# Peptides against a protein of PDB entry 4N78, part 328

Target 1, 186 residues: chain A of PDB entry 4N78
Amino acid sequence: HFQVICRLLGYQGIAVVMEELLKVVKSLLQGTILQYVKTLMEVMPKICRLPRHEYGSPGILEFFHHQLKDIVEYAELKTVCFQNLREVGNAILFCLLIEQSLSLEEVCDLLHAAPFQNILPRVHVKEGERLDAKMKRLESKYAPLHLVPLIERLGTPQQIAIAREGDLLTKERLCCGLSMFEVILT
Target 2, 155 residues: chain B of PDB entry 4N78
Amino acid sequence: MAELQMLLEEEIPGGRRALFDSYTNLERVADYCENNYIQSADKQRALEETKAYTTQSLASVAYLINTLANNVLQMLDIQASQLRRMESSINHISQTVDIHKEKVARREIGILTTNKNTSRTHKIIAPANLERPVRYIRKPIDYTILDDIGHGVKW

## One batch from the design tools (peptide; made by RFdiffusion4, then SolubleMPNN)

Design b2_p30_7_s3 (from b2_p30_7, 17 letters changed)
Fold by OpenDDE base, seed 1:
Structure b2_p30_7_s3 (fold): chain B 186 residues (1-186), chain C 155 residues (1-155), chain A 30 residues (1-30)
Amino acid sequence: as target 1 above (186 residues)
Amino acid sequence: as target 2 above (155 residues)
Amino acid sequence: SKALEEIEEILEQFTKWSRENNFSTFRIPP
């Protein structure tokens, strides 16, 4: 489903959706969630001493659960705050899945474009074959497919400019070194 | 452009007019041949003359049709070439626009990206000092302070 | 495109033949 969405929206559509999601997340974090966190901090026991290590991890957890029982039982926390947190979580997950799907599409595009951009695949040398001879054969096989040099030789100045720009756009992909998800976490 | 204009305005219309004129001329030739055959004492000679006129007339019409056909073909070739040039121009403009749109889209999404950080797993340093468990005094949590959250009551 | 080429060849042959036999002029009887 996410792959289909990425194909349908393209870079522009994905950017718009991501920007809107970031606005929503920011609004939720700076608004309702922040208010609840501030209120919770005010009601938090000023002296929360760590329970004795002798009680073990389950005992410590139960101790903290008991201390926070009144906060957990607060009706507004369960309804509004947790719903907002769920929305934030869903938004983050959505962004992650979109980025992953986009990366897969970009990798596929790069693989398809490689023969036309003088990018040679890694050749596995079979026993007894010289690597150099195999590479030369591969280069000769794909040389006629090099699009930019071909257009530079046969095309008009306008076509050459378009071909160069298109080649650059094809080579420059987000998957090569950029992450949207890291911005969201920031 | 000058050649196409000449074909459209002069050669093709001229050829069409010539064909119409040939129709009237064929009628005149037919009438002449008929009358000549009837009036001639030498029917064999009249027949041979009729045959000669008929052959010449038909060949002339065929020539006119052929000339017109060639001019029309030439016109169509020129027009096809012009259409191909226009198509090429439109394609170039379209490609330029698409590239521009893509660049804009790339900039828009680019502002939402950062370099992939090789996050060094910061070892969560466990606090070294196990502080002694302090007796938790259960203070009743006053929930009334939370009642004002969500209703925007500025106090 | 092949049909057009065939037509052009026929027309060229006919044009050549017509010129060789002086059929370019229409003779009107006096």
Scores: peptide ipSAE 0.133, ipTM 0.589, DockQ to the pose 0.006; fails the geometry check
Fold by OpenDDE base, seed 4:
Structure b2_p30_7_s3 (fold): chain B 186 residues (1-186), chain C 155 residues (1-155), chain A 30 residues (1-30)
Amino acid sequence: as target 1 above (186 residues)
Amino acid sequence: as target 2 above (155 residues)
Amino acid sequence: SKALEEIEEILEQFTKWSRENNFSTFRIPP
């Protein structure tokens, strides 16, 4: 499903969706969640001293449970705040999945374009074949497919420019060094 | 363009008119040959004359058709060439627009991206000023990342 | 494309033949 979405939206569509999701996340964080956090801070006991270690872990837990009872029982926190956090989580997950799917698509595009861009596949050297000889053979085989040099030789200046730009666009992909997810997490 | 115009406006219509006129002329030739044969004392000579006129007339019509056909073919060739040029121009524009759109799209999405190699610095680094052109560090695309994906893991 | 080329060839041959035999002029009987 995400692959289909990526194909359908393209870079522009994905960018728009991501921007909107970021806005939504920002709105949720700065609005409702922040408000709840502020409210929680107001109701937080002013003096929540760590109980003496002598009470053990259960005693400490009970102590904190008692001190935070009002917070834990705050119904709006459980319903609205957690729902908003879920929405944020879903948005993040969605962004992650889109990025992964986009990366896969980009990789496929790179693989398909490789023969036309003087990118030779890694040759599995079978036992007894010299890597250099095989590479040379492959280079010779794919040499006619090199699009940019071909167009540079036979094409108009405009066609050459388009070919170069197209080649550059084909090579420059997000999967090569860019992550959207890191931006979402910041 | 001038040649195409001449073909469309003068040569082809002229050829069509000539063919139409030839129809009338053929009728005249036929009438003449018939009358000449009836009135002539030398039937053999009249027959030969008729054959000559018939051959000439048919050949002339064929010539007119051939000339017209050549003109039409020439017209079509010119038009085809013009269409090809137009198509090429349209394609060029289309490609330029597509490239531009793609560049814009990439810029837009690029704003939403960071370099993967950024060290997991736990520090919520304040979004660097929006204005820094995402210098695509053109690191040589290490296509080695592609090596692991192409192996169809038989699940 | 091939058919057009064939037609063009035929037309060229006919044109040559027509010129050789002076069939470019329609003779009308008096």
Scores: peptide ipSAE 0.132, ipTM 0.584, DockQ to the pose 0.007
Fold by OpenDDE base, seed 2:
Structure b2_p30_7_s3 (fold): chain B 186 residues (1-186), chain C 155 residues (1-155), chain A 30 residues (1-30)
Amino acid sequence: as target 1 above (186 residues)
Amino acid sequence: as target 2 above (155 residues)
Amino acid sequence: SKALEEIEEILEQFTKWSRENNFSTFRIPP
């Protein structure tokens, strides 16, 4: 599903979606969540001693439940604050998944374009074969597929310019060194 | 352009008119031949003359048709060439626009990106100031990493 | 395209033949 979304939206569409998600997240964080956090900080017990380990996990849980009773009983926390936090979480996850899907798509595009851009795959050399000889054979095999040189030879100046620009755009991808997710986390 | 105009405005219409006039001329030739045959004492000579006129007339009409056809073909060739040039221009514009749109899109998404910190050092990446030019790390993309993802052509 | 080329060739041959035989002029009897 995410791959389809990436294909349909393209870079521009993804950018728009990400921007809107960031706005939503920012709004949630600076608005309702911040207010709830402030409120929670006010009601938080000033001194909460760790219960003795002898009470076991259930006892410790009950202890904290008692200490945090006012917080737990705060109906708005469960209904609004937790929901908003879930929304933020979902937004973050969505962004991550979109980025991952986009990266996969870009990788596929790069792979498909490689034969046309003088990018040769690593050849597994069988024992006894010279790597150089195999590479030369591969180079010769794919040489006719090199698009930019072909167009430079046969095309008009305008076509050459377009081909070069297209080649550049094909080579430059986000997956090569850029991350959107890191920006979202900041 | 001038040649096409001459073909459209002068040569082809002129050829059509000439062809039309040839029908009238053919009638005259026919009438002449008929009368000549009837009035001539030497029927054989009159027949030969009629044959000559008929051949000449038909050949002339064929010539007119051929000339007109050639002019039409020439016109079509010129028009086809013009269309091809126009198509090329449109394609160029279209591709230019597409590239531009893609660049704009990439700029937009680029604003939302930061460089992947390959360095293990947990440097608290200061919030990338929105204005940081997306430095495209022009690192030569080692596409070898992609070899495992694609259906490797089993060489 | 091949058909057009053939037509053009035929037309060219005809044109040449017509010129050689002076069929470019319509002779009207006196």
Scores: peptide ipSAE 0.124, ipTM 0.579, DockQ to the pose 0.007
Fold by OpenDDE base, seed 5:
Structure b2_p30_7_s3 (fold): chain B 186 residues (1-186), chain C 155 residues (1-155), chain A 30 residues (1-30)
Amino acid sequence: as target 1 above (186 residues)
Amino acid sequence: as target 2 above (155 residues)
Amino acid sequence: SKALEEIEEILEQFTKWSRENNFSTFRIPP
């Protein structure tokens, strides 16, 4: 599903969606969640002494439950705050999945373009074969497929310019060094 | 353009008119041959003359048709060439627009990105000797690192 | 495209033949 979304939206669409999601998340965090957190901080017991170890784990839990009872029972916290947090979580997850899907799409594009861009796959050298010889053979094999040099030789100046720009756009991908998710987490 | 115009306005219409006129001329030739054969005392000579006129007339018509056909073919070739040039121009514009749109899209998404923390790859100490065209043996991009990412999201 | 080429070849041959035999002139009997 996310792959389809990525394909349908493209870079432009993804950017728009991500921007809007960030706005929504920001709004949730700065608005409702912040207000609840502030309120909770105000009602938080200032002095929460650790109960004596003698009460055991159940007793300690009950103690903390009692101290936080008012907070836990706060209906708006359960209904609104947690829901908003869930929405934020979903948004983050969505962004992550979109980025992953986009990365996969980009990798596929790079793989498909590689033979045309003088990018050779790693040659598995079997025992006894010279890596250099094998690479030279591969280079020779794929040399006719190098698009930009081919167009530079046979194409019009306009075609050459377009080919170069296209080649650049094909090579430049987010997966090569950029992360959207890291921006979302900051 | 001048050649195409000449073909369209002068040569092809002229050829058509000539062909039409040839019809009238053929009728005249036929009438002449018929009358000549009837009036001639030497029927054999008249027949030979008729054969000569017939051959000439048919050949002339064939010539006119051939000339017209060649002109039409030439016209079509010129038009086809013009269409190809137009197509090329349209394609160029289309590609330019697409590239521009893609660049805009990439700029927009780029704003939402940050550099991946690349682990401290050891400073590839550029060897000092600047002069030898460093055959940039582009290290094959190891795409195997991405193999683990592709298996997970069967969505 | 092959058919067109064949037609062109035929036309070229005919043109050559026509020129060689001076068939460009329609002889109208007097």
Scores: peptide ipSAE 0.132, ipTM 0.592, DockQ to the pose 0.007

Design b2_p30_7_s4 (from b2_p30_7, 16 letters changed)
Fold by OpenDDE base, seed 4:
Structure b2_p30_7_s4 (fold): chain B 186 residues (1-186), chain C 155 residues (1-155), chain A 30 residues (1-30)
Amino acid sequence: as target 1 above (186 residues)
Amino acid sequence: as target 2 above (155 residues)
Amino acid sequence: PEEEEIREEILEQYSKISAENNFSVFRIPP
């Protein structure tokens, strides 16, 4: 589903969706969640000392439960705050999944474009074969497929310009070192 | 452009008219030949004249058809060339627009990106089996389970 | 395993190219 969404939206659509999601997340964080956090801070016990270790883990938990009883019983926290947090979480997950799907699509595009852009994998040379010779052979094999040089040789100046731009657009992808998700987390 | 216009407006219509006139003329010639043959005392001469007229008429029609056909072919070639040029132009414009749109889109999304910090950490293991949407049915964490923990059982 | 290695190498090359260009297509020209 996310792959289809990525294909349908393209870079522009994804950008728009991501921007809107960021706005929503920001609004939720700065609005409702912040208000609840402030309220929670107000009702937080001013003095919450760590109980003595002698009470054990259950006793300590009970102690903190008692100290935070008012917070736990705050009905609005369970309903509105948690819902908003879920929404934020869903938005973040959505962004992550979109980015992953986009990355997969970009990787696929790059792999398909590689032979046409003189991007050749290094052939694992079995012991005894010269890597250079194999690479040269591979380069020679794919040389006719190099699109930009081909167009530079046969094309009009306008076609050459378009080909170069297209080549650049093909080569530079987000998956090559850019992250949207990191921006969302900051 | 001038050549195409001449073909469309003058030469081809003129050729068609000439061909039509030739048809009419052929009918007249045929009538003449028939009457001449009937009225002539020398049937052999009349026949030879008919043959001559027929040959001439057929030659003229053939010439007209050939000329018209060549003009039509020339017209079609010119039009085909024009269409190819137009197609090339349209394609160029289309590609330019598409590239521009793509650049705009990429700039927009680029604003939302930062360089990946090669933090060596957790290989996002591409889930090998992308197939099974693990429907994480997030069971609503029923926090009510915690409600029963802490009420002192009054013994 | 060979396909994955090939993929990684190709991606690495593209990454280098993109890095060298500073992801120019995603950046607003100064």
Scores: peptide ipSAE 0.428, ipTM 0.790, DockQ to the pose 0.591
Fold by OpenDDE base, seed 3:
Structure b2_p30_7_s4 (fold): chain B 186 residues (1-186), chain C 155 residues (1-155), chain A 30 residues (1-30)
Amino acid sequence: as target 1 above (186 residues)
Amino acid sequence: as target 2 above (155 residues)
Amino acid sequence: PEEEEIREEILEQYSKISAENNFSVFRIPP
């Protein structure tokens, strides 16, 4: 589903969606969630010392439950806070999944474009064969597919310019070293 | 442009008119030949004259048809060439617009991006070329294998 | 495994190219 969404929206659509989600997340975090957090901090016990280990695990748990009783009761009463947190979580998850899907698509595009852009993988060389010779053969095989040099040779200046720009757009992708999700987390 | 205009406005219509006129003329010639044959005391001469007129008329019509046909063909060739040029121009504009749109979109999304902190990717210790004589069957790198990567196939 | 290696190598090359260009297509020209 996310792959389809990425394909449908493209860079522009994804950007718009991400921006809106960021706004929503920011609004929720700075608004309702912040207010709840402040309120929770007020009801938080100022001094919550670790109970003596002598009480055992159940006793310690009960102790903490007692200390946090007001918070738990408040949180249970304030379902809106959890809903907002859920929304934030969903938004973040959505952004992550979109980015991942987009990255996969970009990777596929790059892999498909590679032969046309003189980006060739290193061929494994058998013992006794010169790597250089194999690479030269590979280069020779794919040389006719090199789009920009081909257009530079046969095309008009306008076509050459378009080809170069297209080549650059093809080569530079988000998956090559950019992250949207990291921005969201900051 | 001027040549095409001349063909469309003058030569082809003129040729059509000429052909129509020739048809009318052929009818007149036929009538004349018929009357001449009937009225002539020398039927053989009249027949020969008729043959001559018929041949001449047919030759003229054939010439007119050929000329008109050639003009039409020329017109079509010019139009085809113009269409090809227009198509090329449109394609160029379309590509330019698409590139521009893509650039705008990328700039827009770029605002939402930061450089990936390349955590020190553990030196993928290139596996020591273990000389395993892997009989690398020199299979030509078939990039078609990569076609499935985009379709959610877990490789 | 070979395909993955090829993919990684290709991606690395593209990454280098993009890094060298500082992802110019995604940045607002100054």
Scores: peptide ipSAE 0.425, ipTM 0.791, DockQ to the pose 0.679
Fold by OpenDDE base, seed 2:
Structure b2_p30_7_s4 (fold): chain B 186 residues (1-186), chain C 155 residues (1-155), chain A 30 residues (1-30)
Amino acid sequence: as target 1 above (186 residues)
Amino acid sequence: as target 2 above (155 residues)
Amino acid sequence: PEEEEIREEILEQYSKISAENNFSVFRIPP
């Protein structure tokens, strides 16, 4: 589903969606969640000492339950806070998944474009074969597929300009070192 | 442009008119030949004259048709060339617009991006000294100490 | 495993190209 969404939206659509999600998240964090957190901090026990180990696990649980009773009751009464947190979480997750899906698509595009852009992998040389010779053979094999040089040779100046721009757009992708998710987390 | 205009406005219409006039003339020639044959005492001569006129007339018509056809073909070739040029221009504009749109889109999404922090995955150098598996002497955790706390089921 | 290695190498080359260009396509030219 995310792959389809990425394909349909493109870069522009994804940008718009992410911007809107960021706005929503910001609004939730600075608004309702902040207010709840402040309130919770006010009702939080000032002194919460670890109960003695002698009380055992059940006793410790009861102790903490008692100490946090007001918080729990408040949280139960204010289900909106948890819902908002869920929404924030979903938004973050959504952004992550979109970015991952986009990255996969970009990687696929790059892999398909590589032979046409003279980007060749290093071939593993078996013992006794010269790496240089193999690479030259590979280059010669794919040389006719180099699009930009071909257009530069046969195309009009306008076509050449378009080809160069297209080549650049193909080469530079987000997956090459940019992250949207890191921006969302700050 | 001037050539196309000349073809459309002068040469082709002129050729059509000439062809029409030729048709009219052919009728006159035919009438003449018929009358000449009937009135002539020398039928053989009249026939030869008719053959000559017929051949000449047909040749003239053929020439006119050929000229007209060539002009039409030339017109079509010029128009085809113009269309190809227009197509090329449209394609260029379309591609330019698409590239521009893509650049705008990429700039927009770019605002939402930051450089990936290459977290140097520190190769967790496995400490060379395989710490001898500390024989976890499973000291049986005597949970019986907890038996006194709560309504534990006395087994 | 060979295909994955090839993929990684190709991606690395693209990453280098993008880095050298400072992701110019995604940035507003100064």
Scores: peptide ipSAE 0.427, ipTM 0.792, DockQ to the pose 0.621
Fold by OpenDDE base, seed 1:
Structure b2_p30_7_s4 (fold): chain B 186 residues (1-186), chain C 155 residues (1-155), chain A 30 residues (1-30)
Amino acid sequence: as target 1 above (186 residues)
Amino acid sequence: as target 2 above (155 residues)
Amino acid sequence: PEEEEIREEILEQYSKISAENNFSVFRIPP
């Protein structure tokens, strides 16, 4: 589903959606969630001593439950605050999944474009073969597919300009070293 | 452009008119040949004259048709070339617009990006004090209790 | 496994190109 969404939206659509999600997240964090956090901080016990280890895990849990009883019983926290936190979580998850899907699409594009842009993998040289000779052979094999040099030789000035711009757009992708998700987490 | 205009306005219409006039003339020639054959005492001579006129008339019509056809073909070739040039121009404009739109989109999304930080796995320095790992039996927190709270946007 | 290695090498080359250009396509020209 996310792959289809990425394909349909493109870079522009994804950017718009992510910007709006960031606004929503910011609004939730700075608004309702912040207010609840402040309220919770006010009602938090000033002194919460660690219960004696002798009470075991159940006893410790009961102790903390008792200390936080007023917080747990706060109905608005359970309904509104948790819902807002869920929305924030969903938004973050959505952004992550969109970025991952976009990265996969970009990687696929780059792999398909590589032979046309003189991007060749290093061939594993068997013992005794010269790496240079194999690479030269590979370059010779794919040389006719190099699109920009071909257009530069045969095309009009306008076509050459378009080809160069297209080549640059093809080569530079977000997956090559940029992250949107890291921006969301900061 | 001047050649195309000449073909459309002068040569092709002129050829069509010439062909029409030729048709009218052929009808007159046919009538003449028929009458001449009926009235002539020498039927063989009249027949030979008719054959000569028929051959000449057919040759002239064939020439007019061929000339007109060639002019029409030339016109179509010029028009096809013009359409190809127009198509090329439109294609270049379209590509330029698409590239521009893509650049704008990429700049927009680029604002939302930062360089990937190679996460140095910060070695969680285990606190030196071996506090006995309290075996927290993580009871699976049943988050289903929260499922009934709020209209989650079903994506 | 060989295909994955090839993929990684290709991606590395593109990454180098993008880094050298400082991702100019995604940046607002000054």
Scores: peptide ipSAE 0.431, ipTM 0.795, DockQ to the pose 0.602

